# Designs tried in a protein design run: peptides against a protein of PDB entry 8OXM. Part 348

Target 1, 371 residues: chain A of PDB entry 8OXM
Amino acid sequence: FKAEFRLAGGVNLPKIIDCVGSDGKERRQLVKGRDDLRQDAVMQQVFQMCNTLLQRNTETRKRKLTICTYKVVPLSQRSGVLEWCTGTVPIGEFLVNNEDGAHKRYRPNDFSAFQCQKKMMEVQKKSFEEKYEVFMDVCQNFQPVFRYFCMEKFLDPAIWFEKRLAYTRSVATSSIVGYILGLGDRHVQNILINEQSAELVHIDLGVAFEQGKILPTPETVPFRLTRDIVDGMGITGVEGVFRRCCEKTMEVMRNSQETLLTIVEVLLYDPLFDWTMNPLKALYLQQRPEDETELHPTLNADDQECKRNLSDIDQSFNKVAERVLMRLQEKLKGVEEGTVLSVGGQVNLLIQQAIDPKNLSRLFPGWKAWV

## One batch from the design tools (peptide; made by RFdiffusion4, then SolubleMPNN)

Design b2_p30_2_s3 (from b2_p30_2, 17 letters changed)
Fold by OpenDDE base, seed 1:
Structure b2_p30_2_s3 (fold): chain B 371 residues (1-371), chain A 30 residues (1-30)
Amino acid sequence: as target 1 above (371 residues)
Amino acid sequence: DELVEEMLLELEKELKKKREELLKKAEKAK
């Protein structure tokens, strides 16, 4: 272990530790807390299952549709090491790093990422109309630049084109599977891009099963499909490879309904898998930088064993789990807003919801829907 | 190869869009 650690960006400040293996290779390792690692580990197992389903289908196999997974190695009851995805960078670091982010490099006359965030925070408690107007002003003065990722990393035109297609397929697969699992909008620091494959790696899977809809500022998009995410696909945007890969992924998910329901049911009732949203987790996920008042956790865990009757907690949990399963079943049947849609109709609705500036303007400003 | 066909179709769409953009620029420059 090197004595130096870097803080990965984000509220959890996960420690990146450089380790020299017995093979003499330096490996970066992400050290997270116990509960986050378990949730991430469970979601990696679900992704592996989804990948197995996608590899069995000829259409998705030919397109190499996969969700990138990482190994979670529990080291202790309270600590684990994530095998850091070597050769990955957070898309947020590439796009909006304060010093040398792609927006600053390619669009030096646009609003800074900080100016955009400030403008959207100022209207956070305002009407939806006022949020939309300010979001449109921000979007006009903060133009997407994520196309430059593949252009910088892949100088050969044929390789560039292939890698941009790999990126587009990765976004499609992760978007549809993320929708089915209810991952919702993903913060730009929690989406890594592989600098060699151009594939996405989703980390920090602490919001699942539509628990983002019960946040103080509820999610309004089925997955992250912001302007920079779309810009990385090139001039076709969502129309072409992305849409087809979404449809083929959704077809496999819908045709695997029984398997998906059974696995999610087992996970929802696993007493070791805390997927529920609690008020502290909700506050943490939507903490304002200005609300960095010293919440010293007075870990006065006074064990007020409030004997909340175990029965009422269990009944409330069971009702939430049943609702999650019911909504998952609806998604897998193509039921949206009480209407049964075709795969193409459902995918189209999800894409339209995800790219709608009205929905994006309503997201929590800390999640940077303009990026 | 279906992947090659998908790549070709995407390339054709990009070429078409770029041509349309270039034509619109040429029309605005007249």
Scores: peptide ipSAE 0.158, ipTM 0.682, DockQ to the pose 0.009
Fold by OpenDDE base, seed 4:
Structure b2_p30_2_s3 (fold): chain B 371 residues (1-371), chain A 30 residues (1-30)
Amino acid sequence: as target 1 above (371 residues)
Amino acid sequence: DELVEEMLLELEKELKKKREELLKKAEKAK
């Protein structure tokens, strides 16, 4: 271990440590504190299994559809070592960094990220109608800029086009696999982009199996498909490579139903794998320190709605696990809203749900659904 | 190669949209 460490960006201020292996190779390690890295480690194993299924299918293999994985060595419930993907940046850091973020650079006359957050926090306890109106005003005055990521990193037009396609495929694979596993919406700091491959790396996998729906502010989208995520796909947006790659990924997932159910069942009943939402974890996810320092949200714990959503956690572990398995089986059958959909129908519904401004306006403001 | 075909189809869609944008810009400049 070198004596020097660097802070990686992001909420948990992870420490990057350079390690010399017994082979004499320097390896960069990320040391995370306070996160349950066991959940991340388990989810990486599930992603590797999904990748194995995707590599067996000719259509998904030709497209190189994979969810990016990282090595996790959990040391405790609150500490572990990650193999740091050198040359990755949080998409939130690129987009909305206070000093040099792409929104400020390319759209200097738009609302600041802070102004957007403030406006959405002011309506957090308001009606869905008021949230929607303010979200639309924010969106009109905060235009997407993520297209510039690939333009800045890839100067050659042919390389730029290939990398933007790699990004689009990575978003598609992560979105569908993430939906099947119930990862829900992902905070912009929990999505890394590789500066060389343009592929996404999802970190902080503390919400799985639709546990985001039982948060004090429940998730209303199947995955993150915000305006900047779509802008990174280029002029076709969701209509082209993204949709096709979602469909091909969903085909593989649905055709692998028995395998996926068996894997998830083993994990849900593993006594070492705490996937359940708890009140402290819910507070941690929706009361980020960055939001506390600027806005002091007096979330009086007396909101009866937060108590109701948290009291549903008192369902016997077995009933929650059974419900998760049932919902996973429905997804893998294409059962949405009590109807059986085709792969194309299911993928279309999920895309429409994910891009709907009404759904996005209802998300927790700290997750920045306008980015 | 189906990947190359998919890339070509995407490129054609982008070229079409870019042509439409350029035409609209040319019409507004008259």
Scores: peptide ipSAE 0.212, ipTM 0.717, DockQ to the pose 0.009
Fold by OpenDDE base, seed 2:
Structure b2_p30_2_s3 (fold): chain B 371 residues (1-371), chain A 30 residues (1-30)
Amino acid sequence: as target 1 above (371 residues)
Amino acid sequence: DELVEEMLLELEKELKKKREELLKKAEKAK
């Protein structure tokens, strides 16, 4: 290990350490403190299984539809080493870095990322109508720039076009598989982009099985398909390669129903896999600036008071697990709002839900739905 | 190769949209 570390941006200030392997190769590692990397490790295994299903199907294999995976080595319940995806950057770092972010560089007369955040925080406790109006004002004065990522990284026009298609396919695959698994907390720091492949790497997989819907501010979108995410796809937006790749991914998921249900059932009842939302996790994910001062409770809160009747906890857990399995089965049958949809109908509904400004305006301001 | 065909179809759609945008700009400049 080198003695020097760099801080990656974000609330947890994860430490980037450079390690020399026994093979003499330098490998960058991310040391996350306080994150349950066991959940990330389990979700990486699920993504590998989804990738196996996608590689078996001719249509998805030809399109190279995969979710990017990384190695997770859990060191403890609260610490682990992520194989830092060398040559990746958080999309938030590229887009909304205060000094050199793409929005500031390409749109210097737009609102700053800080002004957008402030405006949305001011209306956080307001009506859905007031949130929508302020969100539309923010969106009007904060125009998307993510198209410039591929233009900056890939100067050759043929390579640029190929990489932009790889990006679009990666967004489609991760969006549909993320929806099936109920993956939440898809903020701009939890999505990395590979600077060589233009593929996305999803990190911090601690909100799964629709547990984002039970947050104090519920998640209202099936996946991240914000204006910058769409801008990275180019002039066709969602109406081209993205939609087709979503449909082909959804076809494979629906045709793999029995396999996916069996896998998720085993994981839901794994005593080592804590997927349930707890109040401390909910507070951590949706911390308000006002709450930052108080959430230095010494975690000397006695493990004693959460010993409410083990029987009531187990019964509540089993009922939540059953509801998760039932909802997963509905998704894999194409059941949305009590109606059976075709693959194209289901994908269309999910796209419309994900791009709806009314849904986006209701998200927690920390999710940065205007980016 | 279906991947190359999908790439070509996407390129054609982009060229078509850019052409339509350029025509609208040319009409506004007359």
Scores: peptide ipSAE 0.211, ipTM 0.726, DockQ to the pose 0.009
Fold by OpenDDE base, seed 3:
Structure b2_p30_2_s3 (fold): chain B 371 residues (1-371), chain A 30 residues (1-30)
Amino acid sequence: as target 1 above (371 residues)
Amino acid sequence: DELVEEMLLELEKELKKKREELLKKAEKAK
């Protein structure tokens, strides 16, 4: 272990520790100090299963559709070592770093990331109409730049094109699988990009099974498909490889319905897998930067055995688990808003929901929907 | 190879759109 650590940013101040392996290789490790890394570990196993399904299908295998996975070594319920994917960077670090972010470099006359965040925080308690108007003003004065990631990293035009396709395929695969699993909290620090493969690595998988919809500010998008995410796909945007890869991924997921339901059922009833949203987790995920200073309550784990009738808690949990399974089954049947859609129709609806500025403007400002 | 075909179709779309952008720039520069 090197004596030096870096902060990866984010609320938990995760420590990046450079570890020298017994093989003499330096491996970056992310030590999360407060996150339940068991959730990440379980969701990585689900992603590996999804990858197995995608590799069995000829169309998805030909396209090399995969979700990037990482090793999670849980050290405790609150601490563990994430194998940092060597050569990954948070998309937020590339895009909106205060010193040398791509927005500042390529769009120096646009609003700063801070100005955008401030404007959206000022309207956080306002109407949806006021949020939408301010979001549109922010978007007009904060133009996407993520196309420059592949252009900076891949100077050869053929390699650049292949890597941008790999990026687009990675976004498509992770978006559809993330939607099926109800993965939330897809802010710009929870999505890494590999500087060599251009593939995305999703981290912090603690908001799953649509639990983002029950946050104080509910999640209104099925996945992150913001303007910068789309800009990284190049000039075709969502109307090329992305849509096709979403459709092919959705076909595999729908054709694997029984397998996916069985897997998720086992996970929902696993007593070691705390997937439910709790008020403390909700407060933590939607903390304001101003509230970070005061809310160091020592969570005294006061063992207040609130003898809430074990029966009522168990019945409430079972009802939530059943609803999650029912909603997963609906998604895998293509049931959206009570209507059965084709794969193309379902994927189209999800894309439209994800890019809708009305949905994006309603998100928690910390999600940075303008990026 | 379906991957090669998909890549070619994407490249054609890219080239087409880029041509349209360049033409619009050339028209605005007149």
Scores: peptide ipSAE 0.204, ipTM 0.728, DockQ to the pose 0.009

Design b2_p30_2_s4 (from b2_p30_2, 18 letters changed)
Fold by OpenDDE base, seed 3:
Structure b2_p30_2_s4 (fold): chain B 371 residues (1-371), chain A 30 residues (1-30)
Amino acid sequence: as target 1 above (371 residues)
Amino acid sequence: DEITEELLLELGKKLAEKREELEKAAALAA
């Protein structure tokens, strides 16, 4: 280990540590001190399996459809080492880093990231109509700039075009795989972009199996397809390459239904894999900046009441697991809102849900749906 | 600022030309 460390941005201030391996190679590691990295480790294995399915299919292999993975070494239930994705930056860091962010640089007269967040926080407890109106005002005064990522990094036009295609394919693959697995909490700090490949790396995989829908402010989108995410695709937006890559990914997922169900069933019943949403985690994910009330964990919940609730907890857990499996099976059959859809119909519905300003305006302000 | 605008304009022009070439090549290969 090198003696020096860097802080990664974010609430938990994770430490980036440079490690020299036994092979003499330097590897950057992210040390998270408060997060359960077991969820990340398990989800990385699921992504590797999805990648194997995508590589076996000729149409997805030709398109180089893959979800980027990283190594996770869980050290405990509350700590672990992530292989830091060398040469990646959070999309939020590029887009909305105070005065140096791309929005400030390219749109200096637009609302600041802080003004946008403040406006959406002011309406957080208001009606859906009021949230929608303020979200539309924010969006009008905060125009997308993520096209400039590839333009800044790739000055050669042929390289730029190839990298923009790689980005679009990465968004498509991760969006569909993420939807199938019910991946939530896709805020701008949980999505990294590789500065060399333009591929996305999804981190913090603790909200899975649609557990984002049971948050105090439920998640209303299947994946992140916000205006900046779309702007990075260039002039075609969600049409053409993105849509086709989503359809080809969804075809592979639906054709692999039995394999995916078996894998997820094993994971849902793994006693070491705590995928269920708990109230403390829900509060943590949707903390208001004003609610710095020291939740002193009053440790004194007496051990005796825990025994009777085990059977009711186990029955409740089993019912939740069964519901997750049923919903996964529905997704893999193309069942949406009680209707069986074609791959194209299902992908179209998901795209429409993800870009709908009404759905986006309902998200927790910390998700930054205007970015 | 000026170097970034000139570079963006030159990049934009080269991108437009190369995009037309790539779109023509893609249309011929489809």
Scores: peptide ipSAE 0.028, ipTM 0.504, DockQ to the pose 0.010
Fold by OpenDDE base, seed 5:
Structure b2_p30_2_s4 (fold): chain B 371 residues (1-371), chain A 30 residues (1-30)
Amino acid sequence: as target 1 above (371 residues)
Amino acid sequence: DEITEELLLELGKKLAEKREELEKAAALAA
């Protein structure tokens, strides 16, 4: 281990440490000290299974459709070592860093990231109509700049085009796989981009199986497809490559229904895999900056033994697990709002839901739906 | 501001021209 560490961004201030392997290679490791990395480890195994399904299909294999995975070694319930992807950056750090963010560099006359955050926090307790109006004003005065990521990193136009294509494929694959698994909490610090491959790496996988819908401010989008995410795809946006890659990914997922249901069923009933949303976790994920002063919950492990009768916990757990499995089966059949959709119809509905400014305006301000 | 927008527009034009060349070359190689 080197004596030097870097802080990765985010509330938990994870430490990046450099390790020399027995092979003499330097590897960066992310040390998280507060989160249960077992959830991330389990979800990485599910992503590896999804990648295996995508590699077996000729159409998805030809398109190189994969979700990026990282190695997780849980050391305890509260600590573990993540293999840090060397040369990754949070999309939030590139876009909205206070000093040298791409929005400030390319759009200096737009609202600052802080002004946007403030405006959306001021309306957080207001009506959906007031939230929508302020969100539209923020969006008008905060124009997307993520196209410049590939332009800065890839000076050769052939390489630039290939990397923008790799980015678009990575967004499509992760969006559809993430939707099937009900992956939430897709804020700009939980999505990394590889500076060499332009592929996305999704981290912090603790909100799964649509548990984001039961947060105090429920999630209203199936995945992150915000204006900067779309701007990174270039002139075609969500049309052409992105849509086709979503459809081909969804086709493989729907054709693998029995395998995916069996995997998720085993995980939902694994006593070592806590996927259920608890009230303390929900409060932590949607903490207000103003409330940071008083609630340092020392999450002392000991007070979570509120002895709810074991029998009532088990019955409530089983009903939630059954509901998750039923909803997963509906998604894999293309059942949306009681209607059976084709792959193209289902993907179109999901894209429209993800880009709808009414849905985006209702998200928790910490999710930064204007980025 | 203006110089940066002009430079970005010129870079965008050069990228568009080279994209058309690459799309033509890819169509000839397919």
Scores: peptide ipSAE 0.005, ipTM 0.312, DockQ to the pose 0.010
Fold by OpenDDE base, seed 4:
Parts: sequence; C-alpha cells; structure tokens
Structure b2_p30_2_s4 (fold): chain B 371 residues (1-371), chain A 30 residues (1-30)
Amino acid sequence: as target 1 above (371 residues)
Amino acid sequence: DEITEELLLELGKKLAEKREELEKAAALAA
C-alpha cells in the first residue's frame, strides 16, 4: 500500500488507495468507511449471474451485452474495499462539474446546474403540474451535451462509432437488468463511464427491488434514461440499437424467469442481506443540499432494544419479500399494470415511462432528472 | 445494411459538427 491516498469526493469521502500487487502492478482500491458494501457485493453477484445468462444467448453474446462488474470485499456493515474502476469518471462529474463540466463548456448561456437545481427545489412541495412546467423550463434552458463525451475521447471516426455503440449497449443492458432488479433511477454520481470502453459502471447499489418507490419522494421511472443519457447514444437516441438491445436483454431475462426468481428469493431471505428501506437510509438518499453541512449524525446507534415483537417485524419483512417476488414474477412475465405485454411492448412501455417529462419532473430534485 | 446507414448518418453529422467547429475557430483566428 502507498502511504498517500486520494479522496473520490461525495458525502462518505471514500479513500482511493494505490496498492502494489505481488506481480509489481499498481492497482487502485476504493476504501469506503461508512457504507455497507454487502449490498453492493450481492448485487455484483446478481449482475454476474445476469451476465452468464446473457453470454449463453447467441443474440446477446453477439452484441456483447454485459453489465460491468467490479470486485467488492465487504469488511463490515460499515466498511469495505472495492476495486476502484480505474479509467472511469462519474457521468455527473463530466456533465455538471462546477469548474469544467460539459454543460458549462458547450452551453455557457444555458442555466447553470445550480440554477436548475434551485428552480426544481423551489417547486418540490408544489403540484405535479407546477413541477412539470418548471421542469420543462429547465429542460428548455439546459440542453443535453453528453454526445461530446465520445467526441472528446475518440477522435478516430470508426473508433468513435464503435465506442458510442458500446455505450448504447451498456445503457440498454443496465437499464433492463436494473429494471428487473428494481434499481430504479440512478444518481449521476453513481453511474461511472469508462473513458476507454465507453461502458457504464453502476456503483452504490443501495436501492434495489423497487425500494425507491417507498422513498419520501417516490421514484417514477424504471431506470435513468434522462436527456443526457439519451444524447450520448447519438442521433437515433432510444431508437435502433438501444431499443433492440433492450428487447434482446428483456427476452433473455424473461426466458430465465425460474433462475432469476430462485436467485432473488435466496437473496431476499438472506439474513445478512439488508435490502429493505429504512427511514435513515431514505433521509440519506433524499437529503437536501442545504442539510449536507450540519448533520454529521453521530449515529450512536444506541441499541434501543425496542422489543418490537420479533413476530411482527418478521411478518412485515416476509410480506415485503413476497411482494417483491410477486412483482419480479410479473416483470418476467411481461405483466405491466395488469396487462401481459410482448417483449417489444414491455420495452416500449419502459422506455416511454423513463423518458416521460411528467415522470422525470416528479423525481427528487437532488437526483437531477434534467441531466 | 441498417448499421451501415446509421453509421453513415452519424459520421456525416460528426463531420458537419467538426466542420462548424473548424469554421468557428478559423473565424476567431481571422
């Protein structure tokens, strides 16, 4: 281990540590000191299983449809070491960094990221109609720029096209698998893009199994498919390659129903895997930027033995687990809103839900649905 | 075929954008 470390930024101030292996190779490790990495580790295993299913199918294998995975070693409920995704950048850092973000560079006359956030926070407690109107004003004055990522990184036209295709395939695979696993909307700092492959890496998997729907501001999209995410795909947007890759991924997931149900059932009933949403986690995920300054909660988890009858907690847990499994089974059957859809019909519905400005306007402003 | 047409359209757009960037840079240097 080198004596020097870097901060990766964010609330938890994860430490990037350079390690020299016995092979003499330097490897970066991210050390999280305040996050439960067990959820990330479990979700990485699920992604590996999904990747195995995708590699068995000829159509998904030909398209190289995979979710990027990383090694996670949980050390405790509050600490662990993960493989740092070397050569990756958070899409939020590229897009909306305060100093040199792509929006500021390419669209200097648009609203600042701060102005957009302020406008959306002002209407957070307002009607859905008022949220929609302000979201449309924000979107009009904050135009997407994520196309420039591949244009900056890949000068050669053939390489640029190949990398944009890899990006589009990565978004499609992660969107559909993310929907099946109920990851919901993903914060822009929790989506990394590989600067060499243009593939996405999803980190901080703290919301799964549609637990984002029970947040104080519930999620309204099946996955993140915001205007910048779409702009990165190029002129065809969600049509062509993205749609076809979503359909082929969904086909593999639906045809693997029994396997996926069995895997998720084992995980939901694993006493070591805390996937349930709690009020503290909900507050953390939807904290206002103004509240970031003062609340260092000394989580003195005083073990207040609230002897809530173990029976009532277990019954409530089991009912939530059963509901999650039932909803997963519906998704894998193509049941949406009580109707059985074809793969193409289901994928179309999910895309429409994800890009609907009415749904996007209802998201928590801290998740920056205009980016 | 479809991939080739999509490729050609995107390459054409990228070339147009690069041409416009070069024209803007030339106009600032002029």
Scores: peptide ipSAE 0.023, ipTM 0.486, DockQ to the pose 0.009
Fold by OpenDDE base, seed 1:
Structure b2_p30_2_s4 (fold): chain B 371 residues (1-371), chain A 30 residues (1-30)
Amino acid sequence: as target 1 above (371 residues)
Amino acid sequence: DEITEELLLELGKKLAEKREELEKAAALAA
């Protein structure tokens, strides 16, 4: 281990440490503090299973539909080492870095990322109409630029086209699998893009099984399909390759219902897998940067009082787990809002929900739905 | 194939262990 570390940014200030392997290769490792890396480890196992299902199906295999996985070594309930995805960058870093972000480079006359965030934070407690109007003003003055990722990284037109297709397929696969697993909207710092493959890597999988819907500001989208995410697909946007890859992924997921239900049932009842949203985690995920000063979580809340109502907690847990399994079963049957949809109908509904500016305007401003 | 079967077996074991823990907890609460 080198003594030097870098901060990867974000609220958790994850430490990037460089390790020299016995093979003499330097490997970057991300050390996350306070996050249950077991969640990430478990979700990586689920992604590996989904990848196996996608590889068994001829149509998804031909399209090379896969979710990028990374190695997670949980060291404790609150710490572990992630094998850092070398050659990846957070999409948020590429798009809205304060110094050299693509929005600033390609759209210098647009609102800054800070101005957008400020405007949306000012209306956070306002009506849905006021949020929508301000979101539309922000969107008008903050135009998407993520198309330039592939254009900057891949100068050869044939390579550029292949990488843009790889990106689009990666977004489709991760969106549908993420919806099935209830990952919801993903913060722009928790989506990495591989600079060589243009494939996405999802990190920080602490919100799963639709637990984003019980946040103080509920999620309103099934997955992140913001304007920049769509712009990265190029001129076709959500049509053509993206839609077809979503449909083929959803088809494999629905046809694998029994396997997925069995896997998720195991995980929901795993005592080592704390997928439940607690109030402190909810506050932490949606804290304002200004509110960081006072809530030193005195982690000294005595372990003693948690012992008494084990039965009520366990019954509550079981009822939540059952509801999650029921909702997963509905998704895998194509049941949306009490109606059974075809794969195409379900995928269409999810895409429409994900791109709806009314839904996007209602998201927590910290998650930057305009990016 | 092997990774899927191993993962399903490992997950199946964890489920069985957790069901047994829940059954034991229910039997102790009864």
Scores: peptide ipSAE 0.014, ipTM 0.334, DockQ to the pose 0.025

